# Peptides against a protein of PDB entry 5OOQ, part 15

Target 1, 227 residues: chain A of PDB entry 5OOQ
Amino acid sequence: YREDVRQVVTHPANALSFLQPGRLVEISVNGKDNYGWGAVVDFAKRINKRNPSAVYTDHESYIVNVVVNTMYIDSPVNLLKPFNPTLPEGIRPAEEGEKSICAVIPITLDSIKSIGNLRLYMPKDIRASGQKETVGKSLREVNRRFPDGIPVLDPVKNMKIEDEDFLKLMKKIDVLNTKLSSNPLTNSMRLEELYGKYSRKHDLHEDMKQLKRKISESQAVIQLDDL

## One batch from the design tools (peptide; aimed at target 1 L118 L153)

Design b1_p12_7_s4 (made by RFdiffusion4, then SolubleMPNN; from b1_p12_7, 8 letters changed)
Fold by OpenDDE base, seed 2:
Structure b1_p12_7_s4 (fold): chain B 227 residues (1-227), chain A 12 residues (1-12)
Amino acid sequence: as target 1 above (227 residues)
Amino acid sequence: EPPLKIFELKEE
């Protein structure tokens, strides 16, 4: 069920409006590389310049740039390409006992495990020297302040996902709390139909700049504290 | 440059 929820939450029609700069997201790449909570820099529609006719799935159709503070220190971060979510070999999170560094990595929506209900005030130029490290320090501070976990956006209350089928899914999860590992809608036609509805409700083909503007204007946030 | 701040979405 958790994966079913994730599929809906991370669909572009639902997720993009909550991927403002500084939004905290929990990152898992290829289902194995867990970077923990990172901060969104920006996102863009995925375009393949080499193959303009390439068609991506909904969850792979956008690239999200995120700051992580868990990159393995010896990872070849210099090989990272800002708009290529296919990470070079050796790019991985630090394991226990290994040193980590801050890095900006491009990920797909499918690599988002959860979207937090917290944002960082991001520096204007994250690519400037020392800025990503500053964000990294802030991420550590956030984790310190939330030892039980960073608050996750409520799909219904916060994200306003009010589709009847989704609500039914949420109800099932509530009832079967001990069976959250079950994914009855994964790879189902029903799941496709479910978030297909969202695609019809939202214009995913809008100009990215226009979308970013709308996101900034429509989202109300409250300041928690200074870092 | 101002220090980083943390904030959350206001619930309706």
Scores: peptide ipSAE 0.103, ipTM 0.791, DockQ to the pose 0.500
OpenDDE base, seeds 1, 3, 4, 5: peptide ipSAE 0.044, 0.049, 0.050, 0.058; ipTM 0.697, 0.690, 0.679, 0.722

Design b1_p12_8 (made by RFdiffusion4)
Pose (drawn by RFdiffusion4):
Structure b1_p12_8 (pose): chain A 225 residues (1-48, 51-227), chain P 12 residues (1-12)
Amino acid sequence: YREDVRQVVTHPANALSFLQPGRLVEISVNGKDNYGWGAVVDFAKRINNPSAVYTDHESYIVNVVVNTMYIDSPVNLLKPFNPTLPEGIRPAEEGEKSICAVIPITLDSIKSIGNLRLYMPKDIRASGQKETVGKSLREVNRRFPDGIPVLDPVKNMKIEDEDFLKLMKKIDVLNTKLSSNPLTNSMRLEELYGKYSRKHDLHEDMKQLKRKISESQAVIQLDDL
Amino acid sequence: FVDGEPADFKIV
């Protein structure tokens, strides 16, 4: 349900109104590379010089400044409006140095939108400007160690569509349902949940393998035939 | 700059 709300928030109709320069966003491109919190510089519509149609979330590209780029990552390969990050450009590992950079992303690569925004120079492409902004991101990350506050989708972003409101209520219902479970006030909750979640991942992982073995025991493309 | 109040919870 929360992932469902995220898509509603990041859709161009609602998100673009709040994508001013300097806006803070949490970037997780394709659900794999997590660059942490960054600053939005600008955005523009995606035009595929084949005029291909794009999904609503991929219809726009946003350039954001990050401070967690791997230091030896080859940033010279980036095209201004190509959000497909070349192989080798990755967030810095836990033990590796980081460098400030600007990357393009689609809206689907935004995890959350912040209520804070930085002062940014006019030309981020200018010498030392991307570096200076990266310093500001490091400070915001210090004042907010637990995380950056997120924009309220209803109160701040004034999202009032009825279907979305029912979705928000569905979450509150499940939360109070969760808060009424006997395990909520338990000390072993983290232990037991982790112990269970590992057993569950295996069950779902084993189920994936279990089906593959059976289909391959028989002839391969007999169904296609 | 602050442009609004914090949300009641984190979406993700």

Design b1_p12_8_s1 (made by RFdiffusion4, then SolubleMPNN; from b1_p12_8, 5 letters changed)
Fold by OpenDDE base, seed 2:
Structure b1_p12_8_s1 (fold): chain B 227 residues (1-227), chain A 12 residues (1-12)
Amino acid sequence: as target 1 above (227 residues)
Amino acid sequence: MVLGEAAKFKIL
């Protein structure tokens, strides 16, 4: 159930509109490397320059750059490649008793555990000296202010996910949390239906963005020819 | 709500 909700929330059709600079996201890479809460720098559609025909899953089709303050100090952060979500060996969060540093890591949507209802003010240039450490201080202060955990976006109230099957899923989770009863099988079939609907919504949204960009580009070209 | 000088964050 929690994973089913995560899959819906982190789907491009839902998540991308909430991945503004400074948005807090909880990060888990490869299901094992928990970086905790980080701050979104930016995101981009994943492009494989070597294989333009590469097909990614919806959750792997975007790269999100995030500032984390939990990177192990001896991690080979110099080997990090911008927009490459395949992290080098030795890139890991600090364990208990280890020192951590601030780093910008590229992740996929699948590495987002939750999206926070908080947004930091981000520096204009996160690559400038000391800027990631400033964000790291802000992350520590947020964690200090929210000892019971950072507030997560409500999928329905905040994210406006109004899909009927998703609402039924949420209602079931609420009932199950109340009753301590688990029934996992009913959710897998609904998830596929939801993904089909979300994919279609995403495609329409991307088509609209591409059209708006083309219109803007054509207007910019016209303005250049009139000068 | 923007909280604090050192950690400017907004609750959205």
Scores: peptide ipSAE 0.079, ipTM 0.742, DockQ to the pose 0.060
OpenDDE base, seeds 1, 3, 4, 5: peptide ipSAE 0.069, 0.056, 0.057, 0.072; ipTM 0.721, 0.733, 0.726, 0.732; seed 4 fails the geometry check

Design b1_p12_8_s2 (made by RFdiffusion4, then SolubleMPNN; from b1_p12_8, 6 letters changed)
Fold by OpenDDE base, seed 1:
Structure b1_p12_8_s2 (fold): chain B 227 residues (1-227), chain A 12 residues (1-12)
Amino acid sequence: as target 1 above (227 residues)
Amino acid sequence: MVLGEAAEFRIL
């Protein structure tokens, strides 16, 4: 159930509008590597140059670059490839008693545990010397100011997810948090319907953006031909 | 695309 909510919240149709530069996100890679709260640098649609016909799941179809301050100091961060969410071996968070450093890591939407209701002011060039460390200091200060946890975006109040099946899912979670037993299978079918609605909404938005680009390009060409 | 709002955190 919490995973079902996470899947809806992290779907491109919902999440991307909240992944502005400086947005705080809680990061878990491959279900084991917990980096804690990081800050969004940017995101892009995932493109496989070797296989342009590669189909990704909705949650794997975008790459989000995030600054983390919990990278293990001896991690091979020099082997990180921009826009490649397949992390090299040895890229991990620091364990208890280990030293950490700041790094920019490429993640998928599926690696987002939570989206925070906070944004950091981000440096203009995160790749410049010392800029990731500045963000890392900001992340430490945020964690210090929110000892009970960073405020998470409310899916309904903040993200405006108004789908009736999602609202029913939220109510079921509230009921289950109060009492012990409900059937996982009935929620999977509703989740698939929700994903189908959100995927279609996203596709329509991308089609509209592509159409607007084509119109702008055609107008620019017309203006160039009229000169 | 409706951009999500968030509280901005600035280190002074």
Scores: peptide ipSAE 0.060, ipTM 0.743, DockQ to the pose 0.080
OpenDDE base, seeds 2, 3, 4, 5: peptide ipSAE 0.053, 0.053, 0.046, 0.055; ipTM 0.746, 0.721, 0.732, 0.728

Design b1_p12_8_s3 (made by RFdiffusion4, then SolubleMPNN; from b1_p12_8, 5 letters changed)
Fold by OpenDDE base, seed 5:
Order: sequence, then structure tokens, then C-alpha cells
Structure b1_p12_8_s3 (fold): chain B 227 residues (1-227), chain A 12 residues (1-12)
Amino acid sequence: as target 1 above (227 residues)
Amino acid sequence: MVIGEAAKFKIL
């Protein structure tokens, strides 16, 4: 269920409008490497220059560059490539007792655990000397101010996710959080099914938006040719 | 007393 919500929240149709520069996101790479809260630099559609025909899942189709302040100090951060989510070996968060540094990591939408209801004022050039460290100080200050955790965007109130299946999922999660003292196994199969329906509905909705744009553009062109 | 630069963030 939390994963079900995460899949919907992190879907491009919902997440991208909230991935403005400085947006706080909680990061987990490959479900193992927890970087904690980071700040969005930018995002772009994933483009494979070597294979332009590469098809990615919705969650893997965009790359988000995020500043983290939890990178292990001896990580080969110089090997990090913007918009390449295939992280070099040794890129990991610092463990307990290890020193950390600030880094910009490229992540997929699938590596976002949660989207915060906070946005940092980002420097204009994050690649300039000391700018990542400035963001890192800001992240530490945010964590200091929110000891009980950074406020997460409400999917319904803040993100305006009004999809009926999602609202049913949320109600079901609410009812099941009230009941889920009993069985975790039923949720994974239903997530894949709901996600498969949601992805198809969103693909159709984006296709409909693109078609409506193309129709409006073609109607605008027809009105220009009739003058 | 280095007044740490107040982290500039906005609640949205």
C-alpha cells in the first residue's frame, strides 16, 4: 500500500510538476542505498544516445539530478554523469561513523521514496565551487528544523491526484491501515495491477492531451491558412 | 559567532 501510493505519486504525470529546482525528495537508490532527503536540481527525459529506441518504464523514463549531503566521502563522485542513472561502483551513502560529502546524483523517479512539501532556494549554478555544499548546509538546517520528519506532499490535497482508482486505493489504505494488523502479501499483486491500469490510463490521458494539443495546433494552423 | 546563513527554503 505505501508502495502503491509511492508508485502513483512518483509517476511522471504526477511527480514532474513537483520536481522544481530545490524541491526536497527522499531518496532510495535500488531499494538499498538510502541517501535521505535531497534537493532537486533539475530533471530530463531519459535519452539513450547509443540506443534512441530504448523504451523505459514510466518511472525510469526520467532522470532527476538531486543534491544529497550523505554521499560517502570516498565514493568516486568524479565518475558521476549527469542524467545517467547507472551509478558507478562505490557510489553509496555514508554509513554510521563514516564521513559524508555533498554530491549531485542522477536518479530515476523510482528512487524517490517521498516528495517533500518544501523547496530550497537553489543556487543558479550548482556546478560552481561550493554550491553543492551550500545546498548541503540548507539540507542540514531543514533536517534540524523538522526533527519529526520533513512534511510530505499530500497526494490529494497538494498534488491534486483525483484519479478514482487512486482515491479508492487511498480509502482502501486508510481502511486497511486500520485493518493491516494482518496480511502484507495481498498488496504487491494489486499494486502491479493498479499500476498497470494507472500507467495505461495516464498514457491514454497524456496521449489525449497531446492529441488535443495537436488538434488545437492544427485548428490554429487551419485558421491561419484560411486568412 | 558565525551566524550560519539561514537556509533559504519555502514551504509550498
Scores: peptide ipSAE 0.057, ipTM 0.722, DockQ to the pose 0.052
OpenDDE base, seeds 1, 2, 3, 4: peptide ipSAE 0.052, 0.053, 0.047, 0.043; ipTM 0.706, 0.737, 0.714, 0.714

Design b1_p12_8_s4 (made by RFdiffusion4, then SolubleMPNN; from b1_p12_8, 5 letters changed)
Fold by OpenDDE base, seed 5:
Structure b1_p12_8_s4 (fold): chain B 227 residues (1-227), chain A 12 residues (1-12)
Amino acid sequence: as target 1 above (227 residues)
Amino acid sequence: MVLGEAADFNIL
């Protein structure tokens, strides 16, 4: 169920509008590397320059650059490439007792555990000397102010996810949080169905958005030809 | 574009 919500929340149709610079996101890479809360720098559609025909899943189709303050100090951060989510070997969070540094890492939407209801003021140039460390200090201050955890965006109230299947999922989760006894396996199949419906709806929405752009461009061209 | 109510956390 939590994973089901995460899949809907982190879907491009929902997540991208909340990935403004400075948005706090909780990061887990490959389900193992927990960086904690980071701050969004920017995002872009994933483009494989070597294989322009590469098809990515919806959750892998965008790359988000995030500032983290939990990078292991001896990680090969110099090998990090913006918008390349294939992290070099040795890129990991600091373990207990290890020193950490600030880094900008490229992640997929699938690496987002939670989207925070907080946004930092971001430096104009995060690549400038000391700017990552400034954001890193702000992240520490946020964590200090929110010891019980950073407020997460409400999918319905804040994100305005009004999908009927999602609302039914949320109601079921609420009922199941009240009734902890029902089987996890039934939820994974429903997630795949919801994901399949959401992917189709997003494809339709992007197709509608592209069609609206094409119609707007065609209308703009018609207005230019009528002048 | 649903501009989520970003609680701007002004950490100066």
Scores: peptide ipSAE 0.042, ipTM 0.720, DockQ to the pose 0.107
OpenDDE base, seeds 1, 2, 3, 4: peptide ipSAE 0.036, 0.034, 0.034, 0.033; ipTM 0.702, 0.700, 0.699, 0.698; seed 2 fails the geometry check

## One batch from the design tools (peptide; aimed at target 1 S17 R119)

Design b2_p13_1 (made by RFdiffusion4)
Pose (drawn by RFdiffusion4):
Structure b2_p13_1 (pose): chain A 225 residues (1-48, 51-227), chain P 13 residues (1-13)
Amino acid sequence: YREDVRQVVTHPANALSFLQPGRLVEISVNGKDNYGWGAVVDFAKRINNPSAVYTDHESYIVNVVVNTMYIDSPVNLLKPFNPTLPEGIRPAEEGEKSICAVIPITLDSIKSIGNLRLYMPKDIRASGQKETVGKSLREVNRRFPDGIPVLDPVKNMKIEDEDFLKLMKKIDVLNTKLSSNPLTNSMRLEELYGKYSRKHDLHEDMKQLKRKISESQAVIQLDDL
Amino acid sequence: SSSYFEDTDPIPS
């Protein structure tokens, strides 16, 4: 349900109105590379040029400044409007130095939209400007160690469509349902939940393998034939 | 300069 709400928020119709320069966003591109919190510089429509049609979330490209780029990552390969990050450009590991950089992303790569925004120079491409902005990101990350506050989708972003409102209520219902469970006020909750979630991942992982073995025991493309 | 603030306004039309 929360992932469903995220797509509604990041859709161009609602998200673009709040993508001003300097807007803080949490970037998680393709659900794999987590660059932390960054600052939006600008955005523009994606034009595939072969005029190919794009999905609504991929229809736009946003350039964002990050402060967690791996230091030896080859940033010289980036094209301004190509959000496919070349192999080797990755967020810095837990023990590696970081460097400020600008990357292009589609809207699907935004995890959350912040209510804060930075002062940014006119030319981020100018000398030392991307570095200066990276310093500001490091300070915001200090004042907000637990995280950056998110924009309220209804109160701040004024998203009032009825289908979305029912979705928000569906979450509140599940939360009060969760808060009424006996385990909510338990000390062993983190222990037991982790112990169970590991057993559940294996069950789902084993089920994936269990099906592969059976289909391959028989002839391969007999079904295709 | 290095500064920031809270902003909840959309982009003007």

Design b2_p13_1_s1 (made by RFdiffusion4, then SolubleMPNN; from b2_p13_1, 9 letters changed)
Fold by OpenDDE base, seed 1:
Structure b2_p13_1_s1 (fold): chain B 227 residues (1-227), chain A 13 residues (1-13)
Amino acid sequence: as target 1 above (227 residues)
Amino acid sequence: MMGYEENYEPLPE
């Protein structure tokens, strides 16, 4: 059920609006590489220039650049490719007793474990010398202040996920916290239906965004012609 | 040291 909630929360239709610069997100890559809380730099739609016809799942369709302060010091960070969420071999978080460094890593939405209620004030140019380390210091300070973990955005109250099936899922989780009786298979089918709804909403949102951009570009051209 | 804030607002549409 926690995974089901995560899938809904990290769906583009819900997550992207909360991935502002500085947003704290809990990062787990490939279900095993836990980087802890990192700070969002930006995000972009995933584009495969080599295979433009490539179709990604909703959770893999965006790349989120995040600053982490838990990168293993000897990780080949120089091999990181911008906008490539397939991380090179050896890119991993520091284990206990290992030294860590700050790094910007590209991740997919599927690598977001949770979205926090906090945003860091971010440098204008995170790639400038020393800026990642500044963010790293901020992350350390936050972790110090929140030893029990950064508060997670409430999916319903904060993220405004009001889908009936999702609400039912949340209620079931609440009940299960008190009583462990649920059929996972039935919930999975409903989740797929929910994803379908979110996918449609996202598509519409992207279409609107593209339209607004085209309008803005057209207006800019008109202004240039009038000059 | 850059600070942080609680933020519950989505990106404007």
Scores: peptide ipSAE 0.523, ipTM 0.924, DockQ to the pose 0.634
OpenDDE base, seeds 2, 3, 4, 5: peptide ipSAE 0.519, 0.521, 0.505, 0.514; ipTM 0.924, 0.922, 0.920, 0.920; seed 2 fails the geometry check

Design b2_p13_1_s2 (made by RFdiffusion4, then SolubleMPNN; from b2_p13_1, 6 letters changed)
Fold by OpenDDE base, seed 5:
Structure b2_p13_1_s2 (fold): chain B 227 residues (1-227), chain A 13 residues (1-13)
Amino acid sequence: as target 1 above (227 residues)
Amino acid sequence: MMSYEEDYEPIPE
């Protein structure tokens, strides 16, 4: 059920508006590599230059660049390719007893476990020397102040996810948590329905943005011709 | 000086 909620929360239609620079997100790459809380640098729509017709799932359709302070020190960070969420072999978080460094890694929305209520003040140029380490210090400070974990944005109260089926799902989760009962089939069906709704919403929003951009570009061209 | 703030606001559309 937590995964069901995560799928809705991390859907582009909901998550992207809360991925401002400095936003803290909890990162788990491929469900295996837990980097803990990192800070968002930026995000972009995933574009495959080699295959422009490539269709990605909603959760893989965007790349989020995040600063983490838990990268294993001997990880081949130099092999990281910008905007490539397929991480090279050896890129992993530090294990217990290992030293860690700060790194910027590209991840997909599917690698976001949770979205926090905190935003760090980010340097202007995160790739400049020493800037990642500054963010790393801030992350350590936050973790120190929140030993029980960084507060997560409330999907309903904060993220304003008002879908009725989602609300029903949330209520069901609350009931199930209380009763220690499970109905995975029912929840799965509801999740699929919700996912379909969000997918459609996202498509509409993207279309609208593209249309607005085209209109703006056309107007700009007209103004230049009138100048 | 706090290096972070609580932010509950979405990016304006």
Scores: peptide ipSAE 0.361, ipTM 0.881, DockQ to the pose 0.555
OpenDDE base, seeds 1, 2, 3, 4: peptide ipSAE 0.178, 0.365, 0.336, 0.409; ipTM 0.805, 0.883, 0.876, 0.892; seeds 2, 4 fail the geometry check

Design b2_p13_1_s3 (made by RFdiffusion4, then SolubleMPNN; from b2_p13_1, 6 letters changed)
Fold by OpenDDE base, seed 1:
Structure b2_p13_1_s3 (fold): chain B 227 residues (1-227), chain A 13 residues (1-13)
Amino acid sequence: as target 1 above (227 residues)
Amino acid sequence: HMSYWEDYEPIPK
């Protein structure tokens, strides 16, 4: 269901109007390279000058340029071609313990995992010396303030996606989430019932032990009187 | 000074 939601949200009809300069988007290239949250520079319709007849899917029909601050430092960023979403080999996010740098990468809409509710103040010329690093600092600030992730735009309330099937999907997801949240409570209640039964059994056993002790004590006293 | 703001508005058509 999450992928279904993502497909609708990242469709050009819905996503493009929210890809303003500075818009924060969560980036995953080819479903494996997670760059985290980056900032949109701009976007353009994908045009293949060598093959004008090339037909792209809706999610591949636009190129979004994004600033990321998680690029592996030894990535061949000099081989990046503007408006070419096919990234050169070696272009990847830094792993844990590796150093990262800021870079502008061209991605497709399909590489957007989520669209955030935040925009950064962007420099006028991101290609100018030091400007990417400025955006990188802003990204670090945001990540610090939102350690659990940047809030995602509400597809219905914010993005105004009114497709009936999509609304039904969202309702189903909501119901499932409610059920998942209620299950722990049900399980906890069952656990409490089990503990309650155990406690009652224990109390009964203790009562029986006490009764047996009293009987034994009484018998001992009677035996002493018979001597 | 915050480097970001919340924005829920689409690009005007």
Scores: peptide ipSAE 0.574, ipTM 0.927, DockQ to the pose 0.612
OpenDDE base, seeds 2, 3, 4, 5: peptide ipSAE 0.564, 0.573, 0.565, 0.570; ipTM 0.926, 0.927, 0.925, 0.927

Design b2_p13_1_s4 (made by RFdiffusion4, then SolubleMPNN; from b2_p13_1, 7 letters changed)
Fold by OpenDDE base, seed 5:
Structure b2_p13_1_s4 (fold): chain B 227 residues (1-227), chain A 13 residues (1-13)
Amino acid sequence: as target 1 above (227 residues)
Amino acid sequence: MMGYEEDYSPIPK
């Protein structure tokens, strides 16, 4: 159901109105390369000059330029072509232990996992020297302030998606979430975890009590020898 | 450090 929601939210009819400069979006390219939260620079309709009759799907019909601060440092960023969402080989996010840099990458709407409720104040010229790094610092600060993730726009309350089928889908998800929270199995597992923690605490207390007794007994023996 | 703000508004059509 999460993918169904994503498909509706990232559809051009819904997403484009919320892709202002500085808008934070969560990025996953080709379902593999997770860049995390990036900032929108701009977007444009995808045009194929070599094949003007090319028909793209709705989710591939627009290109969004985004600033990311998670690009692998040795990625061939010089090979990036503006408004070309087909990324060169080697363009990837940094893995654990690798250094990252800031970069502007072109993505399709299909590469957006979520749209955040925050907008960064963007420099006028993002391609000027040092400007991408400034945005990168802002992204790091936001991530520091929101360790559990940036709040996502509410599709109904904020994005005003009023499609009846979508509303039914959202209702169904809410019902399922409520059932999961009220599930007797979940409550039982939680009770077992609480009991396990209580049991461990009791065992530690008994161990400490036994150690104190042994120390007291050893001290008593030493006192008897001094006598 | 450039700031940020919450924005729930769409681009005016």
Scores: peptide ipSAE 0.457, ipTM 0.902, DockQ to the pose 0.657
OpenDDE base, seeds 1, 2, 3, 4: peptide ipSAE 0.447, 0.464, 0.453, 0.453; ipTM 0.899, 0.906, 0.902, 0.902; seed 2 fails the geometry check

Design b2_p13_2 (made by RFdiffusion4)
Pose (drawn by RFdiffusion4):
Structure b2_p13_2 (pose): chain A 225 residues (1-48, 51-227), chain P 13 residues (1-13)
Amino acid sequence: YREDVRQVVTHPANALSFLQPGRLVEISVNGKDNYGWGAVVDFAKRINNPSAVYTDHESYIVNVVVNTMYIDSPVNLLKPFNPTLPEGIRPAEEGEKSICAVIPITLDSIKSIGNLRLYMPKDIRASGQKETVGKSLREVNRRFPDGIPVLDPVKNMKIEDEDFLKLMKKIDVLNTKLSSNPLTNSMRLEELYGKYSRKHDLHEDMKQLKRKISESQAVIQLDDL
Amino acid sequence: SVLPFHEDTSPIP
């Protein structure tokens, strides 16, 4: 349900109105590379110059400044409007130095939109400007160690469509339902939940393998035939 | 040098 709400928030109709320069966003591109919190510089529509149609979330490209780029990552390969990050450009590992950089992303690569925004120079491309902004990101990350506050989708972003409101109520219902469980006020909750979640991942992982073995025991493309 | 920031909830006009 929360992932469903995220798609509603990041859809161009609602998200673009709040993508001003300097907007803070949490970037998680393709659900794999997590660059932490960054600052939006600008955005523009994606034009594929084959005029291919794009998905609503991929219809726009946003350039963002990050402060967690791996230091030896080859940033010279980036094209301004190509959000497919070349192989080798990755967020810095837990033990590796970081460098400020600008990357292009589609809207689907935004995890959350912040209520804060930075002061940014006119030319981020100018000498030392991307570095200076990276310093500001490091300070915001200090004042807010637990995280950056998110924009309220209804109160701040004024998203009032009825279908979305029912979705928000479906979350509140599940939360109060969760808060009424006997384990909510338990000390072993983190232990037991982790113990169970590992068993569950295996069950789902084993189920994936279990099906592969059976289909391959028989002839391969007999079904295609 | 650290540049300033603020809270902003307004949309693009």

Design b2_p13_2_s1 (made by RFdiffusion4, then SolubleMPNN; from b2_p13_2, 7 letters changed)
Fold by OpenDDE base, seed 5:
Structure b2_p13_2_s1 (fold): chain B 227 residues (1-227), chain A 13 residues (1-13)
Amino acid sequence: as target 1 above (227 residues)
Amino acid sequence: MILPYEENTEPLP
């Protein structure tokens, strides 16, 4: 059920509007490499320059650049490629007893475990010398302030996820938190249905955004011709 | 000490 909620929350149609600079996100790369809470720098639609026809899943269709303060110190961070979420070998979080450094890593939405209700004040240029470390200090301060964990955005109250199937899922989770009857198959089927609905919503949203841009551009051209 | 963070529950405009 937590994974089902995560899939909905991290879907582009829901997540992207909350991935503002400084947004805290909990990061788990490939479900195994837990970087903890990081701060969003920016995001972009994933473009494969080598294969422009590459089709990505919705959760893999965007690259989110995040600052983490838990990168293993000896990780080959110099091999990190901007907008390439396929991390080089050896890129991992520091284990217990290991030293960590701040790094900017490109991740997919699928690597977001949770979205926090907090935003850091981000420097203008995170790539400038010392700026990542500044964000790293801020992350440490946040973690110090929230020892029980950073508050997560409420999917319904904050993210305004009003999909009926999602609301039913949430109700089921609430009921199941009271009654241990997880039916994984029913949840999986619902997840696929939700996924299909969110994909369509995202497509419509992007189409509307493109249409608004075209209208604005057309209006700007008309105004230029009238001058 | 100024908090390096704020609560933000609003989407991008």
Scores: peptide ipSAE 0.527, ipTM 0.929, DockQ to the pose 0.500
OpenDDE base, seeds 1, 2, 3, 4: peptide ipSAE 0.520, 0.517, 0.524, 0.522; ipTM 0.929, 0.929, 0.928, 0.927

